# Ledger of designs, part 14: peptides against a protein of PDB entry 3WG5

Target 1, 218 residues: chain A of PDB entry 3WG5
Amino acid sequence: LAKNIVYVAQIKGQITSYTYDQFDRYITIAEQDNAEAIIIELDTPGGRADAMMNIVQRIQQSKIPVIIYVYPPGASAASAGTYIALGSHLIAMAPGTSIGACRPILGYSQNGSIIEAPPKITNYFIAYIKSLAQESGRNATIAEEFITKDLSLTPEEALKYGVIEVVARDINELLKKSNGMKTKIPVNGRYVTLNFTNVEVRYLAPSFKDKLISYITD
Target 2, 218 residues: chain A of PDB entry 3WG5 as posed
Amino acid sequence: LAKNIVYVAQIKGQITSYTYDQFDRYITIAEQDNAEAIIIELDTPGGRADAMMNIVQRIQQSKIPVIIYVYPPGASAASAGTYIALGSHLIAMAPGTSIGACRPILGYSQNGSIIEAPPAITNYFIAYIKSLAQESGRNATIAEEFITKDLSLTPEEALKYGVIEVVARDINELLKKSNGMKTKIPVNGRYVTLNFTNVEVRYLAPSFKDKLISYITD

## One batch from the design tools (peptide; aimed at target 1 L106)

Design b1_p11_2_s2 (made by RFdiffusion4, then SolubleMPNN; from b1_p11_2, 6 letters changed)
Fold by OpenDDE base, seed 1:
Structure b1_p11_2_s2 (fold): chain B 218 residues (1-218), chain C 218 residues (1-218), chain A 11 residues (1-11)
Amino acid sequence: as target 1 above (218 residues)
Amino acid sequence: as target 1 above (218 residues)
Amino acid sequence: TSFYPIDFETV
């Protein structure tokens, strides 16, 4: 019986153009092997909006389900990470992780203070994050409040409020819990029922380039 | 501090025109008192499609949130009960309950065999149940399979597959878990955030008429 | 762990 393949990869650190390259590489490998899904173990404090939007678009264009898994415990899908999660086919979180804090900023001042984004930009991202939530059948009001209140949620809260689909301690529990779930956005124009009954887990290691970039952005 | 009122009522047995009267009475009382919500403890094997459709319409026209709670343990929201649940503002189930088995029938033969509905009727109810699921942001594919496969789900499965919103053992756990959730369909044109923080629970007893009807249909 | 809001650089 042909084993379905599930890829697992890690994306950690700030969201940048290099993070896009990581997503693109990982998803492309999983697409080429016609995997049942790819699980991205995400841990990010946030990052660049442009890179985030490209990552969301790349996920939405994926030929296979992309599961964002906020992992390990202590990880976050903060800011850009929340947008990426909301743009994905399924969101899972490990206990002790967080999601939210999505207020856009222009950057940091020399003193380390936040330079607030003008209302025009904030309103754009409100519309954008609400769209991601709506398209994925997730809580658009909470998505907005990730910006307007700079809200952060626990996995239990995020699940309760319909922001995420799964709380799982590890990949095995994630596979077990998400087995038979439908993707929250279409894959190739259709909602996919995840089949994790007879699955082989393949871990994708960071490329040398990925490691170098992570080191530079750390 | 003005206590929000939550009404709790029971509807048990076959779905009939009298069950509509029960729903209408209970919801009307809760509307008149401007309750935060009404919880309907539902236990039904199914019943008449006409009565079911009227009940769904009455729920959709409610001025307050109507929570369908499949309760107590051992109860079901079978057939018509599933449609009613899918048409409601929030679905909760107790552990050990079931939902589904929505295939329309014309009735029972003299030998107790099912008289199958013609494809035209079955297709109508497929469209109808999918509409209820879609409008409420619930799993329309599973809703269809409640008919096409005569599927029945546990609370855990129903929650997992995005058919229901809450699994709770009792009213107190239901109130605690559903507190801060949004209704899955609008109330008076808007999605309502349930506020069960400072709530008084009021139980609505069956009327004498309700008791008599339940006795006749049992 | 400092949460970074989403950086919007006006390109």
Scores: peptide ipSAE 0.032, ipTM 0.240, DockQ to the pose 0.064
OpenDDE base, seeds 2, 3, 4, 5: peptide ipSAE 0.024, 0.025, 0.053, 0.023; ipTM 0.259, 0.274, 0.334, 0.259; seeds 2, 3, 4, 5 fail the geometry check

Design b1_p11_2_s3 (made by RFdiffusion4, then SolubleMPNN; from b1_p11_2, 6 letters changed)
Fold by OpenDDE base, seed 2:
Structure b1_p11_2_s3 (fold): chain B 218 residues (1-218), chain C 218 residues (1-218), chain A 11 residues (1-11)
Amino acid sequence: as target 1 above (218 residues)
Amino acid sequence: as target 1 above (218 residues)
Amino acid sequence: TSFYPIEFETV
């Protein structure tokens, strides 16, 4: 029986327009090979809202399931990473990871203090994050609290509250637990049942350009 | 005689992945209508190198001439904006605008001080900006000095040193002065002679999303 | 609580 292919790629660091290019490249490779899915091992403290929104859109336009996997232990899908996860076809987290802390900020003042976003912007992102949660059948109340309370959750809490779908220690456990799960958002207008019974895992590496820009932006 | 169409759109603020989306949308509209050119009224203090590189690539892939116009008076094509300009088919500047200051930075420290890029990154961007200048037949020495000396130029200096092609007070003067000029880089593999003798100017407005993200990122 | 900024890093 021909093995289905599952791609695994890593995206680490700040969410930027380069991060978008990484997502786009990785998803495109997996699309071209008609992969069963791509798993993005995500470790991000956050980044730009614009890049995040483009990444969410690119995930939503994917021809294959995109699984956001907060990995390895110690990683986070913080801020922009939470939005990306909530916009994805499936969210997994490794033990010892975190998700949340989604309050929009305008940046840092000269003294390093956070410049709070004006209410109109905060309210926009509340509406946006709630829409992502609702569209994906995830906890929209907690999604709002990621902003309003700057809430951060453990994998166990996120699973318990219906924010994520899988807690997995590694790719093998992720494939095992997500096998037979339906995507939380459509792939080409259809909810897909994941089939990881006969899979080959292929790892994608960052390009030289990817490594360079990641090094510049981190 | 059917009027050639020239599109004019504004891109203002930080260069981000959203700025890429604006460039892509505006250029795509102009491509679809087989416009003679699109003029982007650019006013930017800079932004992300990744977004900038994507914008440069998008401009280079354009099916029509993309004119970067540093406008209005008081505007700048600073940092990332200079790279974008140097990657474009034609650069124009209004009186009282500036171009340059292209030193890559890693960001700001908690005390608001600039974190300098390591030499390897600075050298990468020196090579990159020089390549853009050389490919476009512009002053690669000055392009390097935009980084090494953090040089900023007036329109008159930039024209004098062969960094830009046009100084124009408004769109009408820009069209008049650039009429019959050859693009500094190819359009679909060919250098194009601009024809602005019988032109209709069409202004593109930012989308609602564009306005919102611009407001968030500024 | 490390607020990871939505860093609008300007290069």
Scores: peptide ipSAE 0.028, ipTM 0.279, DockQ to the pose 0.119
OpenDDE base, seeds 1, 3, 4, 5: peptide ipSAE 0.032, 0.029, 0.031, 0.031; ipTM 0.430, 0.341, 0.417, 0.474; seeds 1, 3, 4, 5 fail the geometry check

Design b1_p11_2_s4 (made by RFdiffusion4, then SolubleMPNN; from b1_p11_2, 6 letters changed)
Fold by OpenDDE base, seed 3:
Structure b1_p11_2_s4 (fold): chain B 218 residues (1-218), chain C 218 residues (1-218), chain A 11 residues (1-11)
Amino acid sequence: as target 1 above (218 residues)
Amino acid sequence: as target 1 above (218 residues)
Amino acid sequence: TVFYPIDFETV
């Protein structure tokens, strides 16, 4: 029986245009191979809003389910990472990870202090994050509070509040727990039921370009 | 009977990228030799959050148990050190040590006053430290209070409140008391029962590079 | 450009 392929790839670090390229590459590979899903192991402190929005769009245009997995323990889907997660077909978190803190900023001052975004920008992203949550049937109130209260959650809290779908220690547990779940957003206009019963896990490595860029940007 | 090796290494000073390299090196050596555990004698006033998070990840990715031992008497696992400890497989403290004071800061002003972190950052690290505590089955309320109340604890208090697992005067007492304990987080997905019944203690010395960097950064 | 960095502060 042709094994259903599940791809696993890692995205770590700041969300940038290069991060978009990584998402695009990884998802494209998985699409080309008609994978059951791709799991993106995400660890990010945040990044650029433009790149984030492009990544969300790329995920939502995916021909296959894209699962965001906040992994490993100690990782975060902070800020931009939360938006990306909320825009995905399924969110999982490992124990010891965090999600939230989505308040937009303009940058850092010379003294390292945060330059606050004006209300216009903040309100834009409140609407945006709420829309992502609503579209995915996730907790839109909490999504808003990720901005308005600078809320951050543990995996257990995020699960409890309906922000995420799975808490899993590793890929095996993730596959087990997410098996039979419906995607939280459509794949090609349809909500897909994940089938991880007889899957082959394939790990995607960063390209040489990805490695080089990561090295430069870190 | 092949003696179970326990490595002991010292990490002292500020938590930086170089400290990560020390952790990585020490743990790698212990992994390569299939040690029963590595004990890191930790004495830190804190340091960089990025380095701290990387260290936590490295510990949690360890193929062997990593025991954080706040040592010697008079040492502290302050700030970043507390996070590292909470991310580890077992925490021990010597009498006369301290743990806590985990409130993130942006840095120091020209007058030496602390520049407070904005709520976004503080809340992020509250979630993070709580997740570390929860994952390890340690007191998440106290973990939060390490930030929100700038709480610091003695070894006896930390033990009492379920923040740490062992109070020990020296390595011998640590080995004795921790023998038969389960790791507070998994090793390769499994909770390991520590076996210190017939162990050889091997001390790792800082590399020349470690010594030089420590000298420059202290 | 809107940024969402949680800069790694000192802890």
Scores: peptide ipSAE 0.036, ipTM 0.325, DockQ to the pose 0.141; fails the geometry check
OpenDDE base, seeds 1, 2, 4, 5: peptide ipSAE 0.026, 0.030, 0.027, 0.029; ipTM 0.308, 0.303, 0.307, 0.320; seeds 1, 2, 4, 5 fail the geometry check

Design b1_p11_3 (made by RFdiffusion4)
Pose (drawn by RFdiffusion4):
Structure b1_p11_3 (pose): chain A 218 residues (1-218), chain B 218 residues (1-218), chain P 11 residues (1-11)
Amino acid sequence: as target 2 above (218 residues)
Amino acid sequence: as target 2 above (218 residues)
Amino acid sequence: VTFYPITFKTV
């Protein structure tokens, strides 16, 4: 009961209804165990807007900080993952990862051709991504360009431009650098200072169902 | 005089990429065997827009008539399934089935809440559903109300209002009543008269991949 | 009843 606990979970692949269930399951475990924070290792090339908005909402309502960590090297928080990142308490990127490219689309044709959205819906997601950035004090100008210019950024660029808070190789380095940082959004109405000294790290294994479903969608 | 071959397939659940694959697989089989028609027993609550549009497109390119049959009793062709029906050569409904209810939403939230669709998406789908109805000679005024009023219809109501062509209890009654009917959209440029005199019915089983995906869904 | 119109490009 007198411990400082950080949960670490993994989320890989397309952001779908099942991805929401994962976020909710991991975050719920951390909340019920009074964790200082939960670190989500995120690698997503794309996903659905409805599951993305539900995840962002679940993060906004989280009773503990949610740290989105674009990891491992070569991972991306592209498309839906970018919103999830902008909608969270702190963003960390591992070396060689990517963030951005968030243009909303109606989807894919028989060809694999891109089916663009009506111009106005593009404006809707611009307003939504600007809102997430402003609510978290992040660079909304660059965030808008994730859509309008299909802009993508490396870790160092994302840090310089004020989109993320940490560049870290691993969980330990992430804890060291983010220790003492304020969350970019509140936890239950209050901006919180992260206390990662003398912390117990607990890894949450993805379930059989997680790995299988992810593989199938792949 | 001649033996006419009719294929029958079942398509159930949410409309997704796998559903497009089912439509493509079943239709290709019927095309290669020079079938008079393929009948799809459709039961769907809804699904994804891109897959629905890809299915409508696949049906437009079909070299044989595709008859959408809302079957069994209790089934529905709601949301995305309505567009598939309106985009097909002939629509049949079994007693106690439903069609319509197509108001687009961005999706469902955590607590039973619904994420609203911006007006542009709504107007986009109004134009699209009116277009499918106009191209097939079905009631475009009522088709719009599937969206603007979330209108849902019984089989008897759907026939009366000119949205569908046949009300049938089974495959036997469907072939009997639809024999001699012209298709509502062309097959390769010409509107085909359906010949169901002297008919061999062939049932297509769902594949291993089909069964697995749906068991996981159940 | 469900209907899902928007998604994001896979990168």

Design b1_p11_3_s1 (made by RFdiffusion4, then SolubleMPNN; from b1_p11_3, 4 letters changed)
Fold by OpenDDE base, seed 4:
Structure b1_p11_3_s1 (fold): chain B 218 residues (1-218), chain C 218 residues (1-218), chain A 11 residues (1-11)
Amino acid sequence: as target 1 above (218 residues)
Amino acid sequence: as target 1 above (218 residues)
Amino acid sequence: VSFYPITFEDK
């Protein structure tokens, strides 16, 4: 019986237009091979709202399930990373990771102080993040508090509050725990039951460009 | 008599956090050498609003005049570039350049379509761009129309409408034309009269990091 | 916050 393929790729660093390109490339490869799913190991402090929204849209348009896995231990899906996760088909977190802190800012002052977003922008992203949570059947109240309280959660808290679906130490545990779960958003208009029985795990490496960008942004 | 120093540096491409780093580095070098001014040759299609606002703030905090020069011919100060220009001590444009097109967007859809910013965001940037224009004694009505009509202007139009101060073909013509002009915003709380008599022009090269980022973003 | 072609950043 042909082994189901699950792709795994890593996205690390700030969410930028280049991060969109990474997502697009990785998802496209997995789509072309009719993978059961792609798991994106995500470690981000946040980044660009536009890139984030584009990434969310790319995930939502995926022909296969996209699982966001906040990994490794010590990683975060902070700010933009939380939005991306909430826009995905399944969220997993490793122990010792975090999610949240989604308050939009207009940047940093030269002194390193945050330039606050005006209420209009903040309210827009409150509505947006709540929509992502609602559409995925996740906790929209907590999603709002990721902004309004700049709330950050542990994996265990995020699971408890219905923000995420899985806590897993590694890819193997993730596959085991998510096997038989339905996607939190549709794939091609249908909620998909994940089948991680007898899967082959294929790792996707960053392109040369991806490596170069990561080197510059780190 | 010690020659007054004018620094010239180039900033090309999308306005990002890295562009902020470029501005900061270039201005800092020029400040350290007590330059008469720094001229930033700007060619940008736009970029990030946060980075733009940070750049504007960095310019406004400069200890020396920062001149934005839309250069070379064919270049633009589009979108974020317009804001940066309006936040600067003097704006110059080369013939065959453009300024404007400041409508905020939330990004591009996967199909390349623009995701429109909500009215709240658009109105914020209308207020912001008008403030920049007003503070610099530039045409706030046109600044608003850069957003509301997505207006783009030629150098001659921009000069005519009081958006910019100089049309110049090259650095030498720019220095000649701007000599004796007052900055459009204060330097250290005072409007400065530019003195480009007997100046030494020093070109700043992009750092290795700057080059690498440009290579990836082009 | 994004402008055409300027983009919004969330941190």
Scores: peptide ipSAE 0.039, ipTM 0.320, DockQ to the pose 0.319; fails the geometry check
OpenDDE base, seeds 1, 2, 3, 5: peptide ipSAE 0.037, 0.027, 0.029, 0.037; ipTM 0.299, 0.279, 0.306, 0.284; seeds 1, 2, 3, 5 fail the geometry check

Design b1_p11_3_s2 (made by RFdiffusion4, then SolubleMPNN; from b1_p11_3, 5 letters changed)
Fold by OpenDDE base, seed 5:
Structure b1_p11_3_s2 (fold): chain B 218 residues (1-218), chain C 218 residues (1-218), chain A 11 residues (1-11)
Amino acid sequence: as target 1 above (218 residues)
Amino acid sequence: as target 1 above (218 residues)
Amino acid sequence: TVFEPITFETK
């Protein structure tokens, strides 16, 4: 019986248009091979809102399930990473990771202080993050509080509050726990039941360009 | 005789993945209408290196000539904007604009000081900007000095040093001066001679999303 | 943060 393929790829560092390129490349490879899913091991402090929105859109347009896995222990899906997770087909977190802290900022001042986003921008992202949560059947109140309270959650809290679907130590536990789960958003207009029985795990290495970009942004 | 179409679109503010989306949208519209060219009125202080590289790649993949026009007077193609310009089919500047200042930075510190890029990153972008200049037959030495000396040039200097092709006050003067010029990079594998005789100028307005994103990043 | 400061802003 032809083994279903699950791809695993890592995205680490700031969310930028390079991160978009990484997401697009990884998802495209997995789509081309008709993979059962792709798992993105995500570790990000945040990044650009525009890149984030493009990544969310790319995930939503995926022909296969895209699972965001906040990994390894010590990793975070902070700021832009939280939006990306909320836009994905399934969210998993490893023990000792975090999610949240989504307040938009304009940047850093010349004294390194955060330049606060104007209320209009903050309100836009409140509406946006709530839409992602609502579309995925996740906790829209907590999604709003990721901005309004700059809230960060543990995996256990995020699971408890209905922000995420899985807490898993590793890929094997993730596959085991998510097997038989339905995607939280549609894949090609359908909610898909994940089938991780008899799967081959394939790791996608970052390209030389990806490594260089991550090195440039780290 | 069916008038050839020239599109004009504005891109203002920070270079981000939203800026990529703007470039992609504008170029795609002009490609779909088989335009003679698109002119991008560019005013940017810089932005993300990754978004910049994606924009350059999108321009290089364009089915039509993409003209970067640093406009209006007082505008700049600074940092990422210079790379984008060097990646384009033709560069124009209005009087009173600037180009250059391309030193990569990691960001701003908590005291607002620039976090300098490590030498490895700086050297990568030196190689990259030199490649753009070489590929377009523009001054690669000055392109390097945009980084190593953080050099900024006036339109007159940029023209004199062979960084740009046109100094023009407005779109009409740009069309007049660039008529009969060959693109500095290929369009679909061919260097194209611009034909701005008997053209209709069409302005592309930013989408509501573009306006919102620019408002978010401004 | 959703808006990281642009790492490549000109001075």
Scores: peptide ipSAE 0.023, ipTM 0.276, DockQ to the pose 0.281
OpenDDE base, seeds 1, 2, 3, 4: peptide ipSAE 0.034, 0.022, 0.021, 0.025; ipTM 0.273, 0.303, 0.257, 0.302; seeds 1, 2, 3, 4 fail the geometry check

Design b1_p11_3_s3 (made by RFdiffusion4, then SolubleMPNN; from b1_p11_3, 5 letters changed)
Fold by OpenDDE base, seed 2:
Structure b1_p11_3_s3 (fold): chain B 218 residues (1-218), chain C 218 residues (1-218), chain A 11 residues (1-11)
Amino acid sequence: as target 1 above (218 residues)
Amino acid sequence: as target 1 above (218 residues)
Amino acid sequence: VVFEPISFETK
């Protein structure tokens, strides 16, 4: 029996328009091959709100399930990474990773202090992150607290509070645990039951351009 | 005789993935209406390199001429804005505007100091900006100096040095001066002679989303 | 709006 394909790709560093290009390229490859899913191993301290929103939109437009996997141990889906995760078809975390700290800022001042976002902006992102949580059937109260309290959660807490769907040590455990789960958002208007029986794992590498721009932005 | 259409749209603030969405939307509208050109009134202090490269690519893929107009007086096409301008079919500047200061940085440190880009990154952008200048028949030496010296030019200097094509006080003067000019890069593989005789100017407004994200990123 | 990471220069 022909093996179903699951793609795995890494996205690391700051969320930028280049990160969007990586998401777009990786998802497009997986779509073209009619993969069962793509797993994005995400490790980000955050990034730009605009790039984040475009990435969320690209995930939502995917023809296949996009699984955000906070990996490896020590990785984070911080700030913009949390929004991306909440916009995805399934969230997994490895032990020793974190999610949250989603308070928007305007940037850093000349003294390195955080420039706080005005209330209007903060309120916009509260509404946005709550929308992502609600649409995905995840904890909207905690999603709000990721902003209002700058809350960060462990995988165990995030699972317990209904923010994420899977805690997994590696890709094999992720595939095993997520097999038979439904996507938390639709794929082409339908909730998909993941089929990770008899799958081939294919790893995607960053392009030369990807490596260069990641090197430039990090 | 049916008037040819020239669209005018404003793009202001930081160059981000949202700025790409604005460029894409505006150019797409003008393409759909078979406009003679779109004039983008650009005012930017710079932004993200990845977003900039995507915008340049979107301009280069345009089915119609894209004119970058540094406007109003006091505006700049700084940093990323200069790359965008150099990637466009025609560059115009209003009196009292500036272009240049293209040195890539990694960002700002906790003390507000600029984090310098490593030589490999700086060299990449030198090659990139020189390529844009060469492809458009503009001054590649000055383009390099926009990085190596962080050079900024007045409209008169930029015109004199062959960086830009037009100095114009307003849209009417721009249309008058650029009428009969050839695009500095091809449109669908051909250099186009601009026809601004008997034109209707149509102004495009930012979408609600555009206004919101601009408010969020600025 | 930046979610903590370093943007390229807006001078």
Scores: peptide ipSAE 0.031, ipTM 0.262, DockQ to the pose 0.228
OpenDDE base, seeds 1, 3, 4, 5: peptide ipSAE 0.051, 0.033, 0.030, 0.029; ipTM 0.269, 0.294, 0.290, 0.261; seeds 1, 3, 4, 5 fail the geometry check

Design b1_p11_3_s4 (made by RFdiffusion4, then SolubleMPNN; from b1_p11_3, 5 letters changed)
Fold by OpenDDE base, seed 4:
Structure b1_p11_3_s4 (fold): chain B 218 residues (1-218), chain C 218 residues (1-218), chain A 11 residues (1-11)
Amino acid sequence: as target 1 above (218 residues)
Amino acid sequence: as target 1 above (218 residues)
Amino acid sequence: TVFYPIDFETK
């Protein structure tokens, strides 16, 4: 039987317009090959709200399941990364990773102090993150607390609280554990049961442009 | 008599955290050399609000006058660029440039459509841009209209409406016209009279990092 | 963690 393909790609660093381009490219490749899914290994401290929202939209429009995997150990889906994860079809985390810390800021002052977002902006993102959680059947209360308390969770806590679906040490364990799970959001209007039996794992490399941007942003 | 130094640097492209680093670097160099002023040749379509606000703050904290010069012809101080200009000690524009178009957006959808900012965010930036205009003795009504009407102005219009201080074709004309003008905001708590008699113009080059980032963002 | 709410891009 023809092996189902699962793509794996890496997105690391700040969420920017270039990160959107990475997501778009990776998902498009996987869509074109009618992959069973794409797994995005995500490691981000956060980034731009606009780029984040666009990425979420791109994921939601995907013709295939998009799995966000907070990986490797030590990685985070912080701030914008949490929103992206909550907008995805499945969230996995490796041991030693974190998720949360979603309080919006307007930036850093010259002294490194945070410029707080006005309540109006904060409230907007509270509503937004709660919508993502609710639509994905995830814990909207915790999603709100990612902002209001700037909460960060371990994989085990995130799983316990119903923020994420899988804790996995590597891609193979992720595929094993997520096999037979339904996507947390629809694919083409339907919740899809993931089939990771007899899959071929294909790794997507960053483009030259992606590598260059990552080098500069790190 | 020891020549007063005026630094000139170029900032082009989207306003990002890297643009902040450019501003900081350029202003710091000029401060260290006790320059009479720094002129930033600005050409931007806009960018991040956070970076913009940080840049404004960096300008406001400058130990020397920071002049924003929308240059060359064809350049714009669009969106974030307008805010930066309004936060500066003096605004100049070359003929054939533009300023304005400050309506905030949350990003672009996959179809290229604008995701509108919620009224709460828009109103925040209305208040912010008006404060910049008021503090600099510039036209706060027009500043508001840069958002509410997404207004863009020519240099001649911007001068007429009291948004900017100088229309100049080149650095030499800018120095001539701005000589003896008071800064529109204080430097170290005092409005400074610009002295561009017998000045040495020193051009600052982008760092290697700046060049690389610009290459990727263009 | 930095989450920035707003972009200004020219239309």
Scores: peptide ipSAE 0.037, ipTM 0.336, DockQ to the pose 0.781
OpenDDE base, seeds 1, 2, 3, 5: peptide ipSAE 0.070, 0.025, 0.025, 0.027; ipTM 0.344, 0.302, 0.318, 0.261; seeds 1, 3, 5 fail the geometry check

